# Ledger of designs, part 42: peptides against a protein of PDB entry 4GMN

Target 1, 375 residues: chain A of PDB entry 4GMN
Amino acid sequence: RYANITLLALVTLASIGTDFQETLVKGNQGSRESPISAADEEWNGFDDADGDAMDVDQKSSSGEDQEEDYEEIDVKEDDEDDDDDSITSEMQADMERVVGADGTDDGDLEDLPTLRELIQTAVPQLIRLSNLPIDSDESLTIQSHALSALNNISWTISCLEFANGENANIHNAWYPTAKKIWRKTILPILEADSADLKLATQVTSLAWAVARVLHGETPTDGNPHRKFISLYHSSKQQAGGNSNSIEEPEDPFQGLGVKCIGVVGSLAHDPAPIEVNREVGVFLVTLLRQSNNVPPAEIVEALNQLFDIYGDEELACDKEVFWKDGFLKHLEEFLPKMRTLTKGIDKRTQPELRTRADEALLNLGRFVQYKKKHA

## One batch from the design tools (peptide; aimed at target 1 V11 N152)

Design b2_p18_4_s3 (made by RFdiffusion4, then SolubleMPNN; from b2_p18_4, 11 letters changed)
Fold by OpenDDE base, seed 2:
Structure b2_p18_4_s3 (fold): chain B 375 residues (1-375), chain A 18 residues (1-18)
Amino acid sequence: as target 1 above (375 residues)
Amino acid sequence: MLEERRKELEEQRKLIEE
């Protein structure tokens, strides 16, 4: 009875975290594309003000329109308006305030009561529940649901813009809580070194969501980047041995490998220690060099992380790691492989993976050109 | 991503209500 009530409360909190994210995405779609798409923004490089417009003569090859008569299969989308009344009017009002918040310098969440209660009341309890001694299947189930709720809340907050002082009140409220999730939930689970791949996937997803906000300010205690790199390699060894039973997630970007790359990439951002940045950068570049045995989604994520980490030439990691360790050569040598990889993805069966691979290929070309100009 | 999490949570709700 008490366990079931706790589980129902955890599932409800996990749902509120998801519904809050959906409401944020819907509210922000009125002003900008999906915050999941904000990670897919074309890397424009550093704005060199001296962009001489090279007129690329687009020769318009007039290819003849063969009108293939596609029979319009009238799929009646039964718009079952499942009015999923799950989104409270208070959550919607909080989202409208987050999207409409001109930077009022008052770092208080007074105007965001739902988000305040999630951060200040719910998350501390979820951290407590995720740290219960595992002595029963019920305690393991409670941990899993607490991790799911923490994951959804953390992902929702990681979809907010914090650049240029945007949402500074939310950032300031979340930042100490995110560090607490990392130290009290993520690190203890990673240190327990359990052979539980489900638990490893849950904690890695949570770690990515938290690290997307904390970046290089993520606590470095116990070298967590090495634990996630080790987890990446261990996951590949297990997949190669037991072909039977790990249902690869239907979404190629939900794989443990992608999540590990996303975590370690986020951990390597400035102001990360140069040695952490180097170990991660070498790991990511090594994936590109070994790309014949790496899933395309992991290559896409590894590229995006490399662009984000090394896109700014003013950062110490540019000189101390990127140039010193000769990363440009490896990226340039990878360009023809990336073109082949991207062309090998079927647009009909894997449209998202193909789009993100086309973007990552474009960005790789731009990034290599940028770095060659600034050499 | 979101839809998959929503489905997983809905399945988990059903399992708790039974």
Scores: peptide ipSAE 0.022, ipTM 0.486, DockQ to the pose 0.595
OpenDDE base, seeds 1, 3, 4, 5: peptide ipSAE 0.022, 0.021, 0.020, 0.020; ipTM 0.482, 0.484, 0.482, 0.529

Design b2_p18_4_s4 (made by RFdiffusion4, then SolubleMPNN; from b2_p18_4, 15 letters changed)
Fold by OpenDDE base, seed 1:
Structure b2_p18_4_s4 (fold): chain B 375 residues (1-375), chain A 18 residues (1-18)
Amino acid sequence: as target 1 above (375 residues)
Amino acid sequence: MLQERRQQLQEQLQLVQS
């Protein structure tokens, strides 16, 4: 009884996290549809004239009025739907404020009550539930749902713009909570070294969402980047040995390998310690060198992480890692391999993977050209 | 780049299988 109520509440919190995402996606799409002013190009319509008249006849056939008596099925609207619309309306109003907020308010989350309650009330309970002793299938189920809710909330918040002081109030509220998720939920699960690949995938997804906000300010205690690199390698060894094909997720980008790359890439961003950045950079470049044995989605993610980490020449990691360790040469040598890899993806069977690979290939060419000009 | 990548990364949400 109490467990079912807890599970329902966890499912609801996970759904709320998803609905917030959909609202953020819609709000970000609406801001790009700045109405291109319909310049009234009076496209003067073609005049073409011709008139011919043909006459075809009247015939009147009088087919009979079958009055099919449609019984009005009086579907009683059960009034239970009113409570869900209210929460979605408040959530929508909060998201519209976030999307429209000129990022100048260093203020409290007073104007974002739903988001405040998620961060300040819900997330601390989810952290508590994810840390319960696992002694039953019921406690494992509660942990899994608590991790899913934390994942969805963390991903949604990680999709906000925090660059240039945008959403600073949300960032400031989330930042200490994100560090608590990392220290109290992610690290303990990662240190338990469980053979459960489902749990490993959930915690790695959550770790990526959290690390997308914290970047190099993510707590370095216990060298988490090495643990995720180890998890990447361990996952590849298990997939090669047991014909228990963990059904590769239908989406190639949902794989544990992609998630591990996303986490370690995010952990390597400035102001990460240079040795953390180096170890991650070497790992990512090594994947490109070994690309014949690496799934295309992992190559796409590894490239994107390399572009984000080393895109700014003013960062210490550009000089101390990128140039010093000769990464440009490896990226340049990878260009012809990436062209072959991308062409090998069937547009009919894997359209998204092909699109993302075509983009990553384009960006790799641009990035190599950029770095060659700044050498 | 960043915004399109954010949209692609949004797929990392876990649908809690009912």
Scores: peptide ipSAE 0.099, ipTM 0.796, DockQ to the pose 0.085
OpenDDE base, seeds 2, 3, 4, 5: peptide ipSAE 0.094, 0.093, 0.094, 0.093; ipTM 0.794, 0.789, 0.795, 0.791; seeds 2, 4 fail the geometry check

Design b2_p18_5 (made by RFdiffusion4)
Pose (drawn by RFdiffusion4):
Structure b2_p18_5 (pose): chain A 285 residues (1-30, 108-237, 251-375), chain P 18 residues (1-18)
Amino acid sequence: RYANITLLALVTLASIGTDFQETLVKGNQGDLEDLPTLRELIQTAVPQLIRLSNLPIDSDESLTIQSHALSALNNISWTISCLEFANGENANIHNAWYPTAKKIWRKTILPILEADSADLKLATQVTSLAWAVARVLHGETPTDGNPHRKFISLYHSSKQDPFQGLGVKCIGVVGSLAHDPAPIEVNREVGVFLVTLLRQSNNVPPAEIVEALNQLFDIYGDEELACDKEVFWKDGFLKHLEEFLPKMRTLTKGIDKRTQPELRTRADEALLNLGRFVQYKKKHA
Amino acid sequence: AAAEARKAEVEEEKEALE
């Protein structure tokens, strides 16, 4: 039963996690009662995956179970984070997911992040999941082991298809959990890291630049948030952004539109937003 | 691009099971 009974179940649950994304797209061209697949994924499939993700690992075989369990959690969490939850959008699905997303973080992402050593493959898997969960949690994400510090150290150390880089994952997840209403110091650290990435953009891969700019725009674009005054202005983030604008223009034009298009058009939008961003705040004390 | 990569991983896992 081993090869069939356990591994097959996980790979299939993960595929179900992937393909539910097509239901969302096709459903649009036309209490999760209307979405039983999603309802079953959250209430039934996910609790067992958190359990499997936790347990040793005493042996290599269970090293594979953990990995596959993390793959399914990843696919589901990613697909769900592909929904608009800003404002009141998709509120029914948000309430069904949010507590579970907190559990996945506390019971899965965090204990694994506790033992630093040793894997790159696994370190990549947890960050991908943590990025998916934090896209929904948005600074409501738990601040316990000061996880942003660990993902920050993971970025620099793992320095040794552009958007699949682990570094892009470290930027996204740390950037997502630093939105309001996060601890103002947690925000200061993450913001400092994201801005430092620009000041020292001399060697940062272009995709990681685009993600850093999107994360910053996503965080400090509201003057009512304490962190806009407490960090963005208090630490003068504005100067580095104004200084980075010329540097950002040349690197964007340094990207072959023909080889490959997505990064180029994506970077064009970031410089565009970067310019508009330098104006809006320039207008605000 | 992320979705394509995820599908590819699922296909590799299926092939490994075979």

Design b2_p18_5_s1 (made by RFdiffusion4, then SolubleMPNN; from b2_p18_5, 9 letters changed)
Fold by OpenDDE base, seed 4:
Structure b2_p18_5_s1 (fold): chain B 375 residues (1-375), chain A 18 residues (1-18)
Amino acid sequence: as target 1 above (375 residues)
Amino acid sequence: SELEARRKEVEEAFKALA
């Protein structure tokens, strides 16, 4: 009973997170064409594994025909349909307010009750559920669903604009919670060093969503960037061996490799320690050098991360890492390879990958020209 | 709806987890 209620709660929270994301995407489609590739990891519904109810063929005998005249109790269908529309309407109203509100800096979500309840009530419970001892398949399922719900909520929030003090109330409410997710959910799972690639993918997706908001302010305790780099390399070694390849997700940008790059890239932003930035920067540049064996989506993500990390010349990482470690040369040498890679992507079969590769190629050319002027 | 019953069960589950 309690487990089924908990699972149902987690399914509903994951759906609320998805509906919230869809509503944000629909609301934002009116203004900025930035393809926030919503990592619409649509939480693929729990396919009820139809547990084969053992047909206990109890041939119980022919007991007698008592025609008990069951009076048709005309159960009035009370139209209970109204309350589901209410939460979707409140969520929609919260989304309309997020797009329009002059955010108060105080982290007060008084005007955003649904988002407030997600951050203040749901997320702390999801963090608890993600930290349960794994002692059964049921506890593993609960953890997976808790991670999925945390992922959807965290991704949705990471799709909000926080630049220039936009949505500062949401940012300030989310920031301590995001750090709590990192410290209480992400780090313990990464420290457990599980061989479970599904769990690793879920925690890495969540880590990326969290790190997309926290950036270089993400807690560096225990060098999590090295764990994600290690996970990247381990994932490549496993894909080469057993034919139980995790079916490459239909979306090339949902791959564990892309997620690892997204996490470590986000972790390397200012004010990250220069040594963290260097290790990540060297990792990303090394992917470009080894591009013949790297999926195009991972190259696109690695390029975008490099542009975001090293786009500002006033940052310490520009002088101490980008220039000092000679990254410009590697980016310039990669330009002709990127042109070849991008042209090799079929626009008909992989239109999104081709578009994002064309953009990354354009940005690489601009970035190299920018850095050459500021040398 | 089955979804409302689920949401009420979720609210009750949250109240029971609180």
Scores: peptide ipSAE 0.023, ipTM 0.521, DockQ to the pose 0.049
OpenDDE base, seeds 1, 2, 3, 5: peptide ipSAE 0.017, 0.015, 0.021, 0.018; ipTM 0.502, 0.523, 0.545, 0.526

Design b2_p18_5_s2 (made by RFdiffusion4, then SolubleMPNN; from b2_p18_5, 11 letters changed)
Fold by OpenDDE base, seed 2:
Structure b2_p18_5_s2 (fold): chain B 375 residues (1-375), chain A 18 residues (1-18)
Amino acid sequence: as target 1 above (375 residues)
Amino acid sequence: SEYQARKKEIEQAFEELK
């Protein structure tokens, strides 16, 4: 009885998360005609600032720069590694702390009571349900539904604009919860090294959604980028042996390989450790070099991730990784291969894949030109 | 249903974010 009520609640939460995503997509269609595919971020880094700077002699009024002293909130990570086997009590205390932080800069979701309830009430319970001991088919079913609900919620939130301080209240409310999903749900499942490709696909999808908000601020504990790279390679080895049993998702962008690329790409953004960035960048560039054996959708995703990671020349990763490891040469050598790959995609049978490949090819040309100008 | 009420609040909250 309780299991059926829990499953119904989880299915309802997953459905709410899907309805949210559909509402966001419809919402953004009023401003951008394209469905929020993760590909419609036009790389805006090409300001053709060949605009004639008209000499507007704006008199330097010496406004007093009030240095707003951003008090660094020294969040003391109390590393209390309390080894206490009572998973139930700490999860309760962690639920109470997330509700009981009397911090005045509560991302005041006063105007968003349903989103507040999802983040503060539903997600902590979903995290708990995703961490149940797997002892039965019912516990596996509960975990799968909890992961699906977390995935739908996390994907929905990751489709909000957070640039320039937009939705800062939602970002601030989500950010600690996203880190909690990462540490308490994603990492334990990823560490269990399960041969279950369904579970691996679910956790990787969730990890991508979470990492699309946290980026380089995603916890680096246990080198999760290496685990996702390993999972990428393992998934390719399994697909090569038993062509009959893994129904490749009908959508080429829903494949485990694409999801792994999306996760590791997101993890490599600034302020990620330069070594994490390097390992991911080398992985992505290696996919381009091996493109003859890589699905086109994975190539598109790998390119987009490379543009997003290395699009800003002021970032430490540009000098320390992109230029130092000679990535430009690999991108230039890939241009003719990408043209051939893109032209090989039938617009009638795979219109979305073709569109996204045409865009990625265009952006690759622009990116290579940009990097050559700034060399 | 409470679900439809919550769904409407959600839809409205996302309309208020535009």
Scores: peptide ipSAE 0.019, ipTM 0.519, DockQ to the pose 0.037
OpenDDE base, seeds 1, 3, 4, 5: peptide ipSAE 0.018, 0.019, 0.018, 0.008; ipTM 0.517, 0.522, 0.516, 0.400

Design b2_p18_5_s3 (made by RFdiffusion4, then SolubleMPNN; from b2_p18_5, 10 letters changed)
Fold by OpenDDE base, seed 2:
Structure b2_p18_5_s3 (fold): chain B 375 residues (1-375), chain A 18 residues (1-18)
Amino acid sequence: as target 1 above (375 residues)
Amino acid sequence: SEYEARKKEIQEQFEKLK
């Protein structure tokens, strides 16, 4: 009886999240295409702002050389092995701040009471339900529906513009909750290493939605990028053995492989640790090198992720990974393969895949030209 | 239903963010 009420509530929350996403998509159709296509904006490069070098007259103010003696503070490497208790105390303090923030400024979502209730009341319950011990088919069903609801909510929020301080109130309200979804829902499911491809697909979809907002600020604890790369490879091995029974999703962009690429790409954005960025970048470039055996949708996603990660030359990953590991050569060598791949997609049977591949091919050409100019 | 009310409220909130 309680389980049926819980299930109905979860189905209702998942439906609200879907309807909310559809409303966003319809709302944004006046300004931007579908939130899936909002990532498909033509990468125009940095426009060379022909900044007219206004001759700012060199007023030679002879400021005196005060040699401030930088005392070498001998930072003793105290090997405090206490890394394990700090994560639990910060997680507990963040939990107590998210629960104990009964007193901090309720003001940021005053105009958005339903979104506030969704983030503050519904999501914490969904996180709890996703973490129930799996002891029955009923608990599996509850987990699946909780993950579906979290996925729909997280995807919907990830379709909001947060650049340039847009929707900052929503971002600030979502950000701690997104981290909580990551730490409490996503990581434990990834660590359980279940052979359940359905569960893996659900958690990976949720992880992508969360990582599309958190980017490189996504918690790196336990190297989740490696778990998703492993899941990518495992999914390919299983699909190769049982060609008959895993209905590949009708939409090529809903595949587990695409979702894994989307997650790890998002995790590799600045300010991600440079080693995380490198491992992801090498993974993505390796997919391009092995493109003969990679689905076209995964190639499109891998390219888009590479453009987003390495589009900015001011980022540390440009020098330390892109240039250092010679990614430009691999991208340039991939151009003729991408042209062949894109031309091989039938516009009549796969119009979306063809459009997104044509865009990714165009962007690859522009990106290679840009990087050659800035070499 | 409470669902339809919340759905409508969500829609109205998104129309305000436009």
Scores: peptide ipSAE 0.016, ipTM 0.476, DockQ to the pose 0.037
OpenDDE base, seeds 1, 3, 4, 5: peptide ipSAE 0.029, 0.015, 0.000, 0.008; ipTM 0.407, 0.349, 0.410, 0.455; seeds 1, 3 fail the geometry check

Design b2_p18_5_s4 (made by RFdiffusion4, then SolubleMPNN; from b2_p18_5, 10 letters changed)
Fold by OpenDDE base, seed 1:
Structure b2_p18_5_s4 (fold): chain B 375 residues (1-375), chain A 18 residues (1-18)
Amino acid sequence: as target 1 above (375 residues)
Amino acid sequence: SELEARRKEIEEAFEELS
């Protein structure tokens, strides 16, 4: 009886979160040109007025198949002793008190009472429910619904523009709550190292929605980027072995691989630690090198993340990672492969994937040209 | 308002969770 009421409440919250998303997306459509999802924003570069469109006449050279011997980059796992600087329960309580004592100007959401109740009342209860001891199928179902509701709320908020101090009241109210979701819901589930791919997919979806707002300000405790990279690789190994079709989501962009890329890409943004940025950047560039075995949707997401991470030349990661680790060469070498990949997508059967791949190809060409000019 | 109805639906859902 109690479990059924709890489930109904969680389904209602997930529905309200979705309806609120649709309302916010429609509201933003009324004031600007169509909110192109942040993933569909054409990277316009900086306005270089004098870009003469060099018509690169694609002469079809039948290049012979040189089997280039892929040197395995032996990533030495340096066993650095994880000094588990476990944030003491007191430091965590003090951070919760500091994050709670930072003036949540509770007044700033007066005009948004539903959003205020979602952030201040709903999310704390959903965090509690996502952390219930799993002792029954009912508790597992409650956790799954709590994660779904948190995902819908977090995704909704991640569709708001926060650039240049836009929606600062919502950002300020959400930011401490997003960090709490990360620390109290996402990290404990990732640390449990569960072989449950369904739970892993739910937590990764939530992590992406949260990381799309927190970016490089996402807590780096326990190297969560490595856990998502490991999850990416583990998910590929399991998909190859069991012909139990995890029903490839009808939307290729809803796959676990895409979600892992979206999380780690978001985590690598400034002001992320340079080593976190490097490890993610190397992972993303390695996917491009291995593109023959990578789903096209994951390549599109990996490219978009690379553009967003390394689009600003003033950031420390541009000099210390992008240029230092020679990423431009890999992107330039990938450009002809991306043209072939994109042309191989049937516009009739996969129109969305083809559109997103055509955009990513265009952006890759522009990005390579931009970086070559600023070298 | 529709917002008040949704707020009330959230409040009722949380009262049932409490």
Scores: peptide ipSAE 0.014, ipTM 0.476, DockQ to the pose 0.055
OpenDDE base, seeds 2, 3, 4, 5: peptide ipSAE 0.012, 0.014, 0.008, 0.009; ipTM 0.445, 0.480, 0.455, 0.471

Design b2_p18_6_s1 (made by RFdiffusion4, then SolubleMPNN; its pose is not in this set)
Fold by OpenDDE base, seed 1:
Structure b2_p18_6_s1 (fold): chain B 375 residues (1-375), chain A 18 residues (1-18)
Amino acid sequence: as target 1 above (375 residues)
Amino acid sequence: MREVIQRENEASLQEALE
């Protein structure tokens, strides 16, 4: 009885997360007419703004630099690692931190009360429910539904534009909560090293949704990118061995391999540690080199992630990884293979995969041209 | 993305109805 009420509540939260997407996207997309799926943005390259250097006349007004000593409030995250091994006290402290401590001014979401309640009230409970000791099929079912609800909420928020200070109020409210989902839900499940592929797929989907907002600011503790790379390789070994085919998902982009690539790609964005970026970049480029044995959807995702990670030449990863490790050569050598791969996809049976492969091929051509111009 | 969330929600709803 209580389990059924909990399950119904979790399904309801998952539904609210889905239904709220339209409201958030329509409310915050003021004037951008087309719902550009962030996945469908054609990479146009950086236009050389050869535009008029407006002679901003150097009026040398010698305003006295009052060095306002921004006391860097070293917010000592007093990681009071209260090693109180009571999962319940940590979960409670975690709820209290997500709800109250980090000065997310309750005012920032005044116009979005449903989102505020999802972030501040529902998500902490979902984190707790996702961390329940698995002692029964009932607790496993509760965990699965809690992860699904977290996934739907996180994906909904990850569909918002946060570039250029857009939706900053939502970003600021979500950011600490997203880090909490990462630390308290995603990492513990990844560390448990479970052979459960359903759980691995759910946590990887959630991790991708969270990492699409946090990018390189995603906590790097325990090297989670290596865990997802390992999970990618493990998923391929299982698919190759037992003819008990995990039914390839009807949608090629819902595969665990694509989700792993999406996570590690997102984790590798600036300001990720250069070594994390390198390991991910080498992984992605290695998939392209081995493309004869890689599903087309994973190649499409790996390309998109490479464009997003290495699109900006001002980033440290461009010089220290992209150029230093010779990625351009591998992308150029992959162009003819990508043309063959894309042409091999039947538009009649796999229209979405073909469209996204045609786009990724176009973007690869532009990206290679861009990088050659800026070499 | 929307389609992913919808599919995950539909799957969760189906699992809760079984």
Scores: peptide ipSAE 0.016, ipTM 0.555, DockQ to the pose 0.466
OpenDDE base, seeds 2, 3, 4, 5: peptide ipSAE 0.012, 0.010, 0.010, 0.008; ipTM 0.558, 0.553, 0.543, 0.482; seed 3 fails the geometry check

Design b2_p18_6_s2 (made by RFdiffusion4, then SolubleMPNN; its pose is not in this set)
Fold by OpenDDE base, seed 1:
Structure b2_p18_6_s2 (fold): chain B 375 residues (1-375), chain A 18 residues (1-18)
Amino acid sequence: as target 1 above (375 residues)
Amino acid sequence: MVEIMRRENEANLREALE
């Protein structure tokens, strides 16, 4: 009885965590609708005045060669150094609105009561339930459903834009909770070295969702990137031995390999330590070099992660890793292989994989050209 | 991702209600 009620509650929380995405997206659209004042200006239709079709026929031919003289307009460079440092009181009021919006709006989700209750009330219980001692099939089932609920909440939040201070209230409320999920749920399960591939897939999916928000600010305790790289390699060794028992997910992008790549890619973003970035970058580039033995979906994800990590030339990882370790050469050498790989995907049987591979191929060409221009 | 999670949640809800 108590187990069934707990399971139903966990499944319900997992559903709420997914369905809440539509509410968050609609809420963000409503804040961008400045009230267009309904000025009901009846735009009176332009009267179709009947103006007559006059017929004028005229023929004439002549081709005169007029040499228009290009007057050289001598644009004087007047060097007026007007240092008008007048930060206008409006720019200062907008800076004080941006910096007064930099008032610690402590993650006061007053306008998002459901999200507040999910983060403040539900997630702490889900963390507790995901960390129960496994002593029965019932405790395994509870852990699995608790991880599913955490995954769905975390994925929904990770689909929000947080760049340029967008959704800062949600980010600020989620950030400490995301770190708590990482330290209390993800790390302990990874350290338990369970041979359960289902559990490994669930925790890796959750880790990806959390790392998509925390990026390089994800806690580096115990070198989690190395644990996920190890898990990637271990999963490939197990799949090669027992062809019978792992139902490969019908969706190639739901594979444990793709999820591992997504986690480690996200962990390598700025402000990640340069050594973490290097180890991940070398791992991703190594997948491209070994692409003949790597699923196409993992190649697509590895490329996208490489573009996101190394897309900004101002980041320390561009100079210290991308250029220093010669990644451009490996990407350029991979272009013809990616063209062959992409062409080998049947559009009829795998339309999504083909579309994502065509996009990744296009982006790889652009990225290589961009990096060659900025060399 | 989200559409897959929605389908999985709907399946899990049905199974938990039976």
Scores: peptide ipSAE 0.060, ipTM 0.756, DockQ to the pose 0.255
OpenDDE base, seeds 2, 3, 4, 5: peptide ipSAE 0.048, 0.053, 0.057, 0.049; ipTM 0.755, 0.755, 0.757, 0.756; seed 3 fails the geometry check

